# Ledger of designs, part 212: peptides against a protein of PDB entry 9GMZ

Target 1, 343 residues: chain A of PDB entry 9GMZ
Amino acid sequence: TGFPLELLTRPATERLAYFENYTVAHPRLKEVYEILMRTIAEPAGASFIFVYGASGVGKTTLRLRVEQKLTELALPKLESDRARVPVVGIEAIAPESRYFNWKEYYTRALITLEEPLIDHKFDYGVRGISRDNFGKINVESKVVAPALRRALENALIHRHPDVFFVDEAQHFGKVASGYKLQDQLDCLKSLANMTGILHCLLGTYELLTFRNLSGQLSRRSVDIHFRRYCADSPEDVQAFKSVLLTFQQHLPLAETPNLVDHWEYFYERTLGCIGTLKDWLKRVLSDALDREATTITLKDLQKRALSVAQCQKMFKEIQEGERQLSETEADVQNLRSALGLGA

## One batch from the design tools (peptide; made by RFdiffusion4, then SolubleMPNN)

Design b2_p22_3_s4 (from b2_p22_3, 11 letters changed)
Fold by OpenDDE base, seed 2:
Structure b2_p22_3_s4 (fold): chain B 343 residues (1-343), chain A 22 residues (1-22)
Amino acid sequence: as target 1 above (343 residues)
Amino acid sequence: SPTYRTIGVDREGNTWEVDDLL
């Protein structure tokens, strides 16, 4: 089924919003979604989930869909436990300074946990945390990071989310000498252990450096590799073409564009990353709607494509991440062989 | 919260509702 035909008579803003809110649950997204949902339901003593993959692979889409589903599943329980928040998700910000801003992290987490709609006002036991007239948390500048941590620990215990998401989690790694990175990881580990809340860190392949620094986390972490589609896999090419077919049917234009016939060009400029593809199509759709165009042409696509230089840079970052994972798989095989388990 | 319309697409090009996965 394509887009609702009534959208063709609607304002450009509504047509664009339709496509923005439309999600293709492509095979890799489905696979990672199923693994992630199962791991959240049955963490088996895990304190961390690491979800890593290329920029633009769809990690944020995955997070948002899991947040939605966990919220839906929690609705019957939330009627009886109004203090509970089913899920919390934040985006880690690249630090402006040479040091990770834990104060900002804790503040953002508290603000996200304490949506104005939560009737149950929690007393954080921390002076300088208040709610405004709209129920929004305000954290005074005088509140120190250790106090904010305690407030967050108490809030997480009280709200008891099934998972705490941190998107763009590679930003924890950018600031630190190897020693400081370990301290940050130990801080996150301590927060997860003290609260009993499962943490899911989503990020680029830079997250692997962060994950590998703690041999102690390996015993209490689940790894999920959100792979891109690879052009050397016939199944991956077919899945990518299927996504293009679905997107062309859901572009609210009078004439359905033929995206599938250009699949190689789409692959070249997205590296098999569906988020990158969707964002490209959003830009092109916006331009088409602004011109009141009936369809999208190859020329319209070319105007909004990533440059070859951008794609080459992104591809090098992907190849380095995929290489590191392949080395880890080889290390497992070597370990098995050394243990006499066979390859 | 924005209601995301999520349609699953398998490798064969078949579509499914994501809510059918749980």
Scores: peptide ipSAE 0.008, ipTM 0.420, DockQ to the pose 0.619
Fold by OpenDDE base, seed 3:
Structure b2_p22_3_s4 (fold): chain B 343 residues (1-343), chain A 22 residues (1-22)
Amino acid sequence: as target 1 above (343 residues)
Amino acid sequence: SPTYRTIGVDREGNTWEVDDLL
């Protein structure tokens, strides 16, 4: 079934919003969603979940779906436990400086935990944290990072989320020295251990550097690889074409564009990443709606495509990440063979 | 082709299900 035909008579903003809010349930997204939901339900003593994959593979879409499902599952309990937040999700900011801003991170996490208008005023035990007349948290500039951490620890313990999501978590790794990277991981470990809250870090293959630096995290972490679609796999090509077919049916245009016939060009400029594909189509749809166009053309696609140079850079980063994972799998097989467990 | 349930999520966190033939 395509988009609601009534959208063709609606404003461009409503037509664009429909497509923006539309999410294709592609096989890799479903697989990772099921693994993540199961791991959150039964963490088996894990304190961390790492979800890594290419930029634009759909990690933010995965997060939003899980947040929604956890909220739906918690609704019956939230009526009795008004203090509880079922899930919290933040995006890690790329530091403007060479150092990750922990003060900003803790402040954003606190604000996000309190965005649900929970009638219950929580005392964070920290002077300089207040609520305005609208219930929004205000953090005074004088409040230092260690005090904000204590406030966040207390808030996480009080709100008891099933999981704490950090999107773009590779930004924790942008510290100039390997020693500071370990300190960042130890801070996150301490926060998870002190609160008892499961942390899910979503990010690029740069998260593998965090995994490798902490042999102690390996015992308390679950790894989920969110793979792209590969052109050398007939099944992956078919899944990618099916996603294109679905998107072409859900573009609110008078004439359905034939995206599937251009699948190789879409693959070339997305590297099999569905989030990159959606963002590209959104830009092209916006341009088409602004022109009151009946359809989108190959020329319209070309105007908003990533450059070949951007794709080459992204592909190199993906290949390095996929190589590191393949080497790790080989090392596990070698270890099993050396232990006499067989390959 | 398996029918996958597509869940659209709006900015307000409302869900809608779309049955897409993948």
Scores: peptide ipSAE 0.005, ipTM 0.344, DockQ to the pose 0.082; fails the geometry check
Fold by OpenDDE base, seed 4:
Structure b2_p22_3_s4 (fold): chain B 343 residues (1-343), chain A 22 residues (1-22)
Amino acid sequence: as target 1 above (343 residues)
Amino acid sequence: SPTYRTIGVDREGNTWEVDDLL
């Protein structure tokens, strides 16, 4: 099973779009998806879900798949409940300044929550928030962050999404000098508590520092580690090769490239992160389509690969995150031992 | 919404259609 062969006669834009919209449901993605969907369906008093893992592991793909599924599952109910939004997902922005921009965050959240297709108009109780002629939310520059927060709280209560996704959530940890990271946690905790909406924070291993600051959030949080594939695991290597095999079959080129034979090179330059792999292949495919090439060569791959220095930096960041998790697991074992529980 | 196509890959390298991820 591969790409539709009719794509070979289609414009480069359609061929590229096919690959962009193609997802390999690799074992780690499936596992995390199943845990996440189950946790959203049955939060068991959780207010937060933390999904953490390496940059480029596939967290955004996970989010988009869950958003799609929750939307699909909600469709039959949306006919009767015109106020409901099944899911809302935003990306936290890296602050240009030394502090997280809450005003921008709340504005983006409101804009995303209030899609034009929502027939049931809601009054946010805040002056300077309106809908344009197309139903898109407009926020006037004069609206201050505390007012936007109240508007978002009211909107979340009224729209009642099953989950609120925040991608790149490690950016909440970027606090100005003199501010406490705890205040950011307390802000999010208050938003979740005031709205009754489950929050899912997706991020890098930097999110662990944020998660660990509140022992109160730990009681109301579910942790999901989205692991990369490890070259020291034969099963992980096989899964990674299987992903390469699937991608090579779904590259809309006249000649199927042999990616699997280069699996070590792909692993070296992706660190076992499937999102990084997909993004690399997308760049290489775009170049091949622009040249009207029949296939992808190793030279084409090398041209768009991350540098060894970039990979070394990324690997150090991963190792630090994996170390912190390993220490946490050891702490759990030590706690169990100290409690007289078996390891 | 973008039409997503999802194929599951198991640890053995078998591919399957994942209705749950669509």
Scores: peptide ipSAE 0.006, ipTM 0.372, DockQ to the pose 0.706
Fold by OpenDDE base, seed 5:
Structure b2_p22_3_s4 (fold): chain B 343 residues (1-343), chain A 22 residues (1-22)
Amino acid sequence: as target 1 above (343 residues)
Amino acid sequence: SPTYRTIGVDREGNTWEVDDLL
């Protein structure tokens, strides 16, 4: 089934919004979604979930789908417990300085947690935190990070989300020293322990550095690898072609473009990352809608493709992450063999 | 052909599932 044909008579903004909001449930996304949902439902004493994979693999899409599903599942309970928030999700910001801005992190977390127009005004006991007439949290510039942390701890305890998502979590690691990275992890661990709230950190393979530094997090963490599609796997190539077929049917254009015949070019410029593919197609669709085009051509695709240099850089980062994981898997097998447990 | 479930989200945040036969 393709896009609703009625979209062809709708404004370009509605046609673009349809494609933006459209999600292909491709095999890797489904697998990671099922593992993540199961882990959130039954954390088994875990305080952290790490979801790592290539940039543009679809981690933000995964987060949004889990947030939506957790909200849907909580709706019947939210009628009786008006204080509860089912899920909270924030994006970690790359610090302008060499130091992660905890004040900004706590402020964003508080704002996001209180965005639901929950009728019950919770007083955080912190001077300079107020609500506007729309219930939106306002944090005065004078409020210090320790006060914001206490406010967030109280809010998380009171709202009791099933999980706290932090997207782009590799930005915690942009601190120039491994020691400062440990301090960031200890701070997050303390927040999870004080609130009893499960934290899910989504990010690039740079999150593997976090995993390796915290032997205490490893005992209370679940790791989920969100893999890309690999061109050396016939099954992965077929899945990637199937995603292209689905996207070509859901581009709201008068003539269905043939994307599948160009699968090698799409693979070359996405490295098997479906988020990168979707973002590319969104840019090309926007250009097509602006010129009132009936279809998308190879020339239109080429205008909005990532450069070869960008793809080469991204591929090196992927290969390094995949190598580190392969070494870890081999180390686990070696440890099991040495313990007499077999492979 | 593998069937993929696709999820559309409208502007109101409602989701709809579409089964695409690939």
Scores: peptide ipSAE 0.000, ipTM 0.327, DockQ to the pose 0.108; fails the geometry check

Design b2_p22_4_s1 (from b2_p22_4, 7 letters changed)
Fold by OpenDDE base, seed 5:
Structure b2_p22_4_s1 (fold): chain B 343 residues (1-343), chain A 22 residues (1-22)
Amino acid sequence: as target 1 above (343 residues)
Amino acid sequence: SERLKEVEELIEEEKEELVDPL
């Protein structure tokens, strides 16, 4: 099925928004979605879920889809429990300084958790946290990080979300020494333990450093690898071509572009990452709509492609992450074999 | 659990909606 043909008569903004909101249900996204949904339903005493994969693999798309579905599942129960929030999701910000800004993190988490649409208003017990006339949370500059943490702990306990998502979670570690990263992980662990709320950290392969730093986190975490498509796998190549076919059918243009014939070029410039592919196609679609073009060409694609140098850098980061995981899988297998356990 | 059952039902419903375009 393609895009609704009525979109061809709609404004460029609506046509772009359609493609932006469109999600391709590709095999890797579906697999990780199912694992994540099951893990959130039955954490089995886990306090953390780590979802790691290449930049642009589709982690934000996964998060948003899970947030939507958890909200839909909770709707019947929310009628009886007006205080409950089914899910909360934030994006971690890259710190400007050598230290992660916990004050900003707690502020953003509180603002997201305590959205205006919640009927049951909660008193945080913290001076300088208030609601405006629209019910939006306002945090005064004088409020200190320990007070914001207590407010967030109380809010998480009261709202009792099924999961707390932190997207771009590699930003916790990006400038921290291994010791500072441990302190940050202990802080997150303490927040999860004090609230009883499951935390899901989504990020790049830099999250593997977090996993390895705390033997206590590893005992209470579930790991989910969101893999890219690999050109050395015939099945992955076929899945990648199927994604291109789906995207070409869902570009709201008068003439359907042939993306599939250019699959190798798309693979070269996305490294098998569907989020990178979607973002590339969004930029190209925007340019086409601005020109009132009937279709997109290879030349239009080339104008918005990542450079070879960008792809080489991204590929090196992917290869290092994939190597670390492969070594870990081999170590597990070697340990099982040494213990006399089967594969 | 009842919650896992609700999630499995949702996953199966979504599998039916997600027709492979090939």
Scores: peptide ipSAE 0.153, ipTM 0.765, DockQ to the pose 0.456
Fold by OpenDDE base, seed 2:
Structure b2_p22_4_s1 (fold): chain B 343 residues (1-343), chain A 22 residues (1-22)
Amino acid sequence: as target 1 above (343 residues)
Amino acid sequence: SERLKEVEELIEEEKEELVDPL
């Protein structure tokens, strides 16, 4: 089914919002979604879930979909327990300094966890944390990171989310030494252990550096690889073409653009990453709507495409991540063979 | 678990909705 035809009579803002809010249920997203939902429902003693994949693969879309569904599932229970938050999601910020800003992280986590709509207010046991007249959390600048951590621990225990999402979690790894990276992991591990809250870290392949540093995290983590579509797989090429077909049907334009015939060009400039594809099409749609255009042309696509140099850089980062995963799989096979377990 | 059952039921319901012909 295509977009609602009534959108053609609507303002450009509504037409763009429709496409922005539209999510293609592509096979890799569905697979990772199902694994993630099952893992959150039954963590089996895991304290962490790592979701890693290329930039623009769709990790944020995955997170938002899971947050929505966990909220929907929790609604009947939230009526009886107004203190509960079903899920909390934050983005880790790249530190402006050489060190990860834990104070900012804890502050953002508290603000996100303590939405104004939550009727049940509790004391954090920390001076300088208050609510404004709208019920929004205010954290005074004088509050130190250890106090904010205690407040977050108490809030997470009290709100008891099924999962705590941290998007862009590779930013925890932006430390000047391997020792400091271990300290960040131990800090996160301690927070998860103290609260009993499952943490899901979403990020780029830079999250694989966390695997190498803590053999102990590996025993208490579930790892989910959100793969891109690969042009060397006929199934992946078909899935990518199907995504293009779905997007062309959901572009609210008078004439349906032919995206599928240009699949190789779309693949070249997205590397099989559906988020990158959606963002590209959103930019092109916005330009088309601003011009009151009836369709999208190849020239319109070319105007908003990533440069070859950008794609080459992104591809190098992907290849390095995929290589590290393949080496880890080979190391497991070598270990199995060395143990006399068949490969 | 009850939670896993609720999630599996949801996944099955969504499979019917997400069967937009890929």
Scores: peptide ipSAE 0.182, ipTM 0.777, DockQ to the pose 0.497
Fold by OpenDDE base, seed 4:
Structure b2_p22_4_s1 (fold): chain B 343 residues (1-343), chain A 22 residues (1-22)
Amino acid sequence: as target 1 above (343 residues)
Amino acid sequence: SERLKEVEELIEEEKEELVDPL
C-alpha cells in the first residue's frame, strides 16, 4: 500500500512529515528489533546491550521503534504506577573538549527521564535540581557531576525504566585515551549495577573497542550486530530493492518515481545503509516539494547524493568494523575447535 | 517470563501488521 492519496492536497510540511515518520520494516531492522525486544524483556543477568553497525544503518530508527513499543506495552501499567517511566533514550554528543562531559550526560539523562507529563514529583535529594512551572527539569550550573550522578541513580531506581538507551555511544570513545575510555565504561557499568537498569549502547563499529577494553563488560553484555545489506548477497540485494520499492510507494508525490531501476546507484551511495537512503530521499523530497514538483528525477537524486569520496571513507570504516567482527568470530571458533567443542 | 510472553505477542502482532507487500 502506498501513501495516503489525501496527502497530495496537504501542505508540503505535512507531506514531508509523513515521509519522515514513515519507517520501512526491512528484514535487518525486524531481526535486530526482535532480538533487542527479547533481550530487554529477558536480559538474563546482562547489564549492557551493545548494538553496533555502520553509520546510517538505522540504529536511531531501531531505538525510536523500541522506545515506542516499550511505551505502548507499559501504558496499562503506567495507570497504576505513575512514577514509572518505561524507557529512557538519550543521544551521546561528541564533546567539544578532549574529555567526556559527565555533567552534561547526567543532565541530559535526567531531563529526558523526567518528562513534564510525569505528575509524580520526585525529590532528587540534590539542591539545584527543580521543575519549572511546565514540569521541565532545570539543573542549575552549580550542580556538580557527582551530585547529578546520585540524582540520576535515584531517578532511575524510582522511575525503573526497562532500558536506558544511549545512541551515538561511540562518542564516549572519541575523547579518551584507552585508559580514560575504560574509566568511562567502568562509570557506566557502575551506574547500571547500582540502579539495576539495563543499558543499551547503540553506535558505530567504534563500540567494538569498548568490548575489547573491558573483559568485565563482555561477561554482562549482549552484542547485537546491525548489519547493512551486502551487494555480494542475492538475498540482501533483493531486500534492498524491496526497500527502494517501498520508499517509492511512500513518497507523497503525484507521480511515483522509479527508484528500483536505479538500485545500483542507490547502493553505491548508501553502502546498503537504509538510514542513509531514507535521509537522502528526505532531502530530495524536500527539494521536490519546495518546487511543487510532481516527481523525483535522477538529477534530483544526484544533487543530494553523498560524494564518492564520502562513500569511500564510510566504506573503509565499515570494512574495518566488519573485519574486526569476522576476526573475533573466527578466534572464538578457533578456540572452540581447539577445546574440542563443536561450532 | 510473563514479560517475554507480552513481547512475543507484540512481535507476532507486528509481523501481521508489517506484512509489507514484499
Scores: peptide ipSAE 0.175, ipTM 0.768, DockQ to the pose 0.486
Fold by OpenDDE base, seed 1:
Order: C-alpha cells, then sequence, then structure tokens
Structure b2_p22_4_s1 (fold): chain B 343 residues (1-343), chain A 22 residues (1-22)
C-alpha cells in the first residue's frame, strides 16, 4: 500500500514528517534485527554486542526499531516493576577535544536512563545530581567523572535494562594515542561487568579496531555485521530495486516518481546504503514540497546527490572495512604459520 | 529461555505482517 492519499491535502510539514517516520522493512534490516533481538533475549554470557557497518547503512533505524520492540514487550511487566527500564539508547558524541568526554557521556546516559516519566525516584548517592520540578536530571559543574560513573552504575543496576545501546560508538576510538583506546575499552568493559548490563555498541567499521584490541573482549562479545547491498549480487540488486519501489510508493506527491528506472544512479550515489538513500530522498522531497511540485525529476535528484568525490571516499572506507571482515585464505595461512601449524 | 520464546513469537508475528506481496 502507498502513502495515505489524504496527505496530498495536508501541509508540507505533515507530508515531510510522514516520509521521515516511514521505515522500509528491507531484507538486510530484517535479518540484523532478528539476530540482534535473539542475542538480547539470550546473550549466552556475552557482555557486549558489536553492530558494525557502513555509514548510512541504517544502524540508527535498527536501534530505534529494537528499542521500540523491547519497550512494547516489557510494558505488561513494567506495571508490576516500576523501577525497571526496558532499554536505554544513547548516541556517542564526537569529542571537540582529542579526548573522549566521559563526564558528558555519563551525564547523557543518566539523563536518558532517568526520564521524567519514571515515577520511581532514585537516589544517586552523589551530591550535585538532582531532579528539577519536571523530573529532568541536573548535574552541577562540580560533579566529577568518577562520581557520575558511580551514579550511572547504580542507576543501571537499579533500572536493570535488557540492553544499553550506544550509537556512533566509533567516537570512543577518537583518542590521541593507542594506549588511550585500550583504556576506553577497559572502562566500558568495567561498566558492563560492574552493572551486569549487556552493552550494544553500534558504529562504522572503525569499531573493528575495538574488536581486535582485546582478546578478552572478543570472548565476551557477539559481532553483527550490518552489510550494505552489493551490485555484484543479483539478490542484493533486486532487494535494492524493491526498496526504491517502496519509497516511490511512499513519497507523498501527486504524481508517483519513477525511481526504479534510475536504480543504477541511486546505487552509484548511495553505495547500497538504505539510510543514505532515505536521507537523499528526504532532502529532494523537502525541495519538491517547498516548490509545490507534483513529482520529483532526475534534475531534482542530481541537485541533492552526494558528489562523486564523496562517494569515492565513502566507498574506500567501505572496502577497507569489508576487507578487514573477509577472512582470506592468506590470513588463515598466516595464523597457522604463526601457531606453528604446517601450511 | 522463556524470553527467547517471546522474542521468537514476536519475530514470527512480524513476518506475517511484512509479507506485503511485492
Amino acid sequence: as target 1 above (343 residues)
Amino acid sequence: SERLKEVEELIEEEKEELVDPL
């Protein structure tokens, strides 16, 4: 089914909001969603889940869908356990400085975990953490990072979420030296161990650096690769065309644009990343609505497309990530040789 | 686990809803 036809008589803001809130249930999203939901339900002693994939593949959409579903599943149990939070999701911010801001991270995590709708008041045991009259967490400037960590540990133990999501988690790796990257991982590992809360880190292929830094972390982690659609796979090409057809039907315009006939151009400028595709179509839809246009043209698409240079850069980053995940026969032979096993 | 069963039931229900014939 396409968009509700009544939207054609609605304001441009409502038409745009419809498309923004619309999610295509594409095969790769569904696959990763099912794996992630099963892993959260039965972690099998894992303390971490790593979800890695290209920028714009749809990791934030995946997170939000899982957060919604875990909340829906928990609702009947939350009536009896008013202290429990089913899921916590935050986005890691790129530090303005060469150092990750743990104080900001802990503050944002506490604010998200302790939303005003939670009737059950928690004492953080830390002076300078308070709730305002609206239940919003206020953290005084005098509160130091170690005190905020203890407050977060206690809050996570008390609220006992099924999972703690950290989106854009590659930002933990943006430290000035390799030693500091290990310290960041040990800090996260300690938080997961002290709280008993499963952590899910979502990010780009830069998260592979975290996977490879700690042989102890690898034993307590589950890895999920959120792949893009590949043009060399007939099945992936068909799935990508199907996504274009679905978006074509859900653009709230008077005349349905033919996106499918331009699938190669869409693939060229998105690299098979559905989030990049949605963001592109959103920008083009906004421009069309501002002009009161009846449809979207190829010229409208070209005006908001990523440049060839941007696509080439993004593609190199993807190829390097995919290469690091490809177990080559050479890597197996090198490992066997290093283990003293015959070639 | 019982929790895994609840999640598998949910996943199966969602499969039936998402079979919009292309």
Scores: peptide ipSAE 0.265, ipTM 0.808, DockQ to the pose 0.405

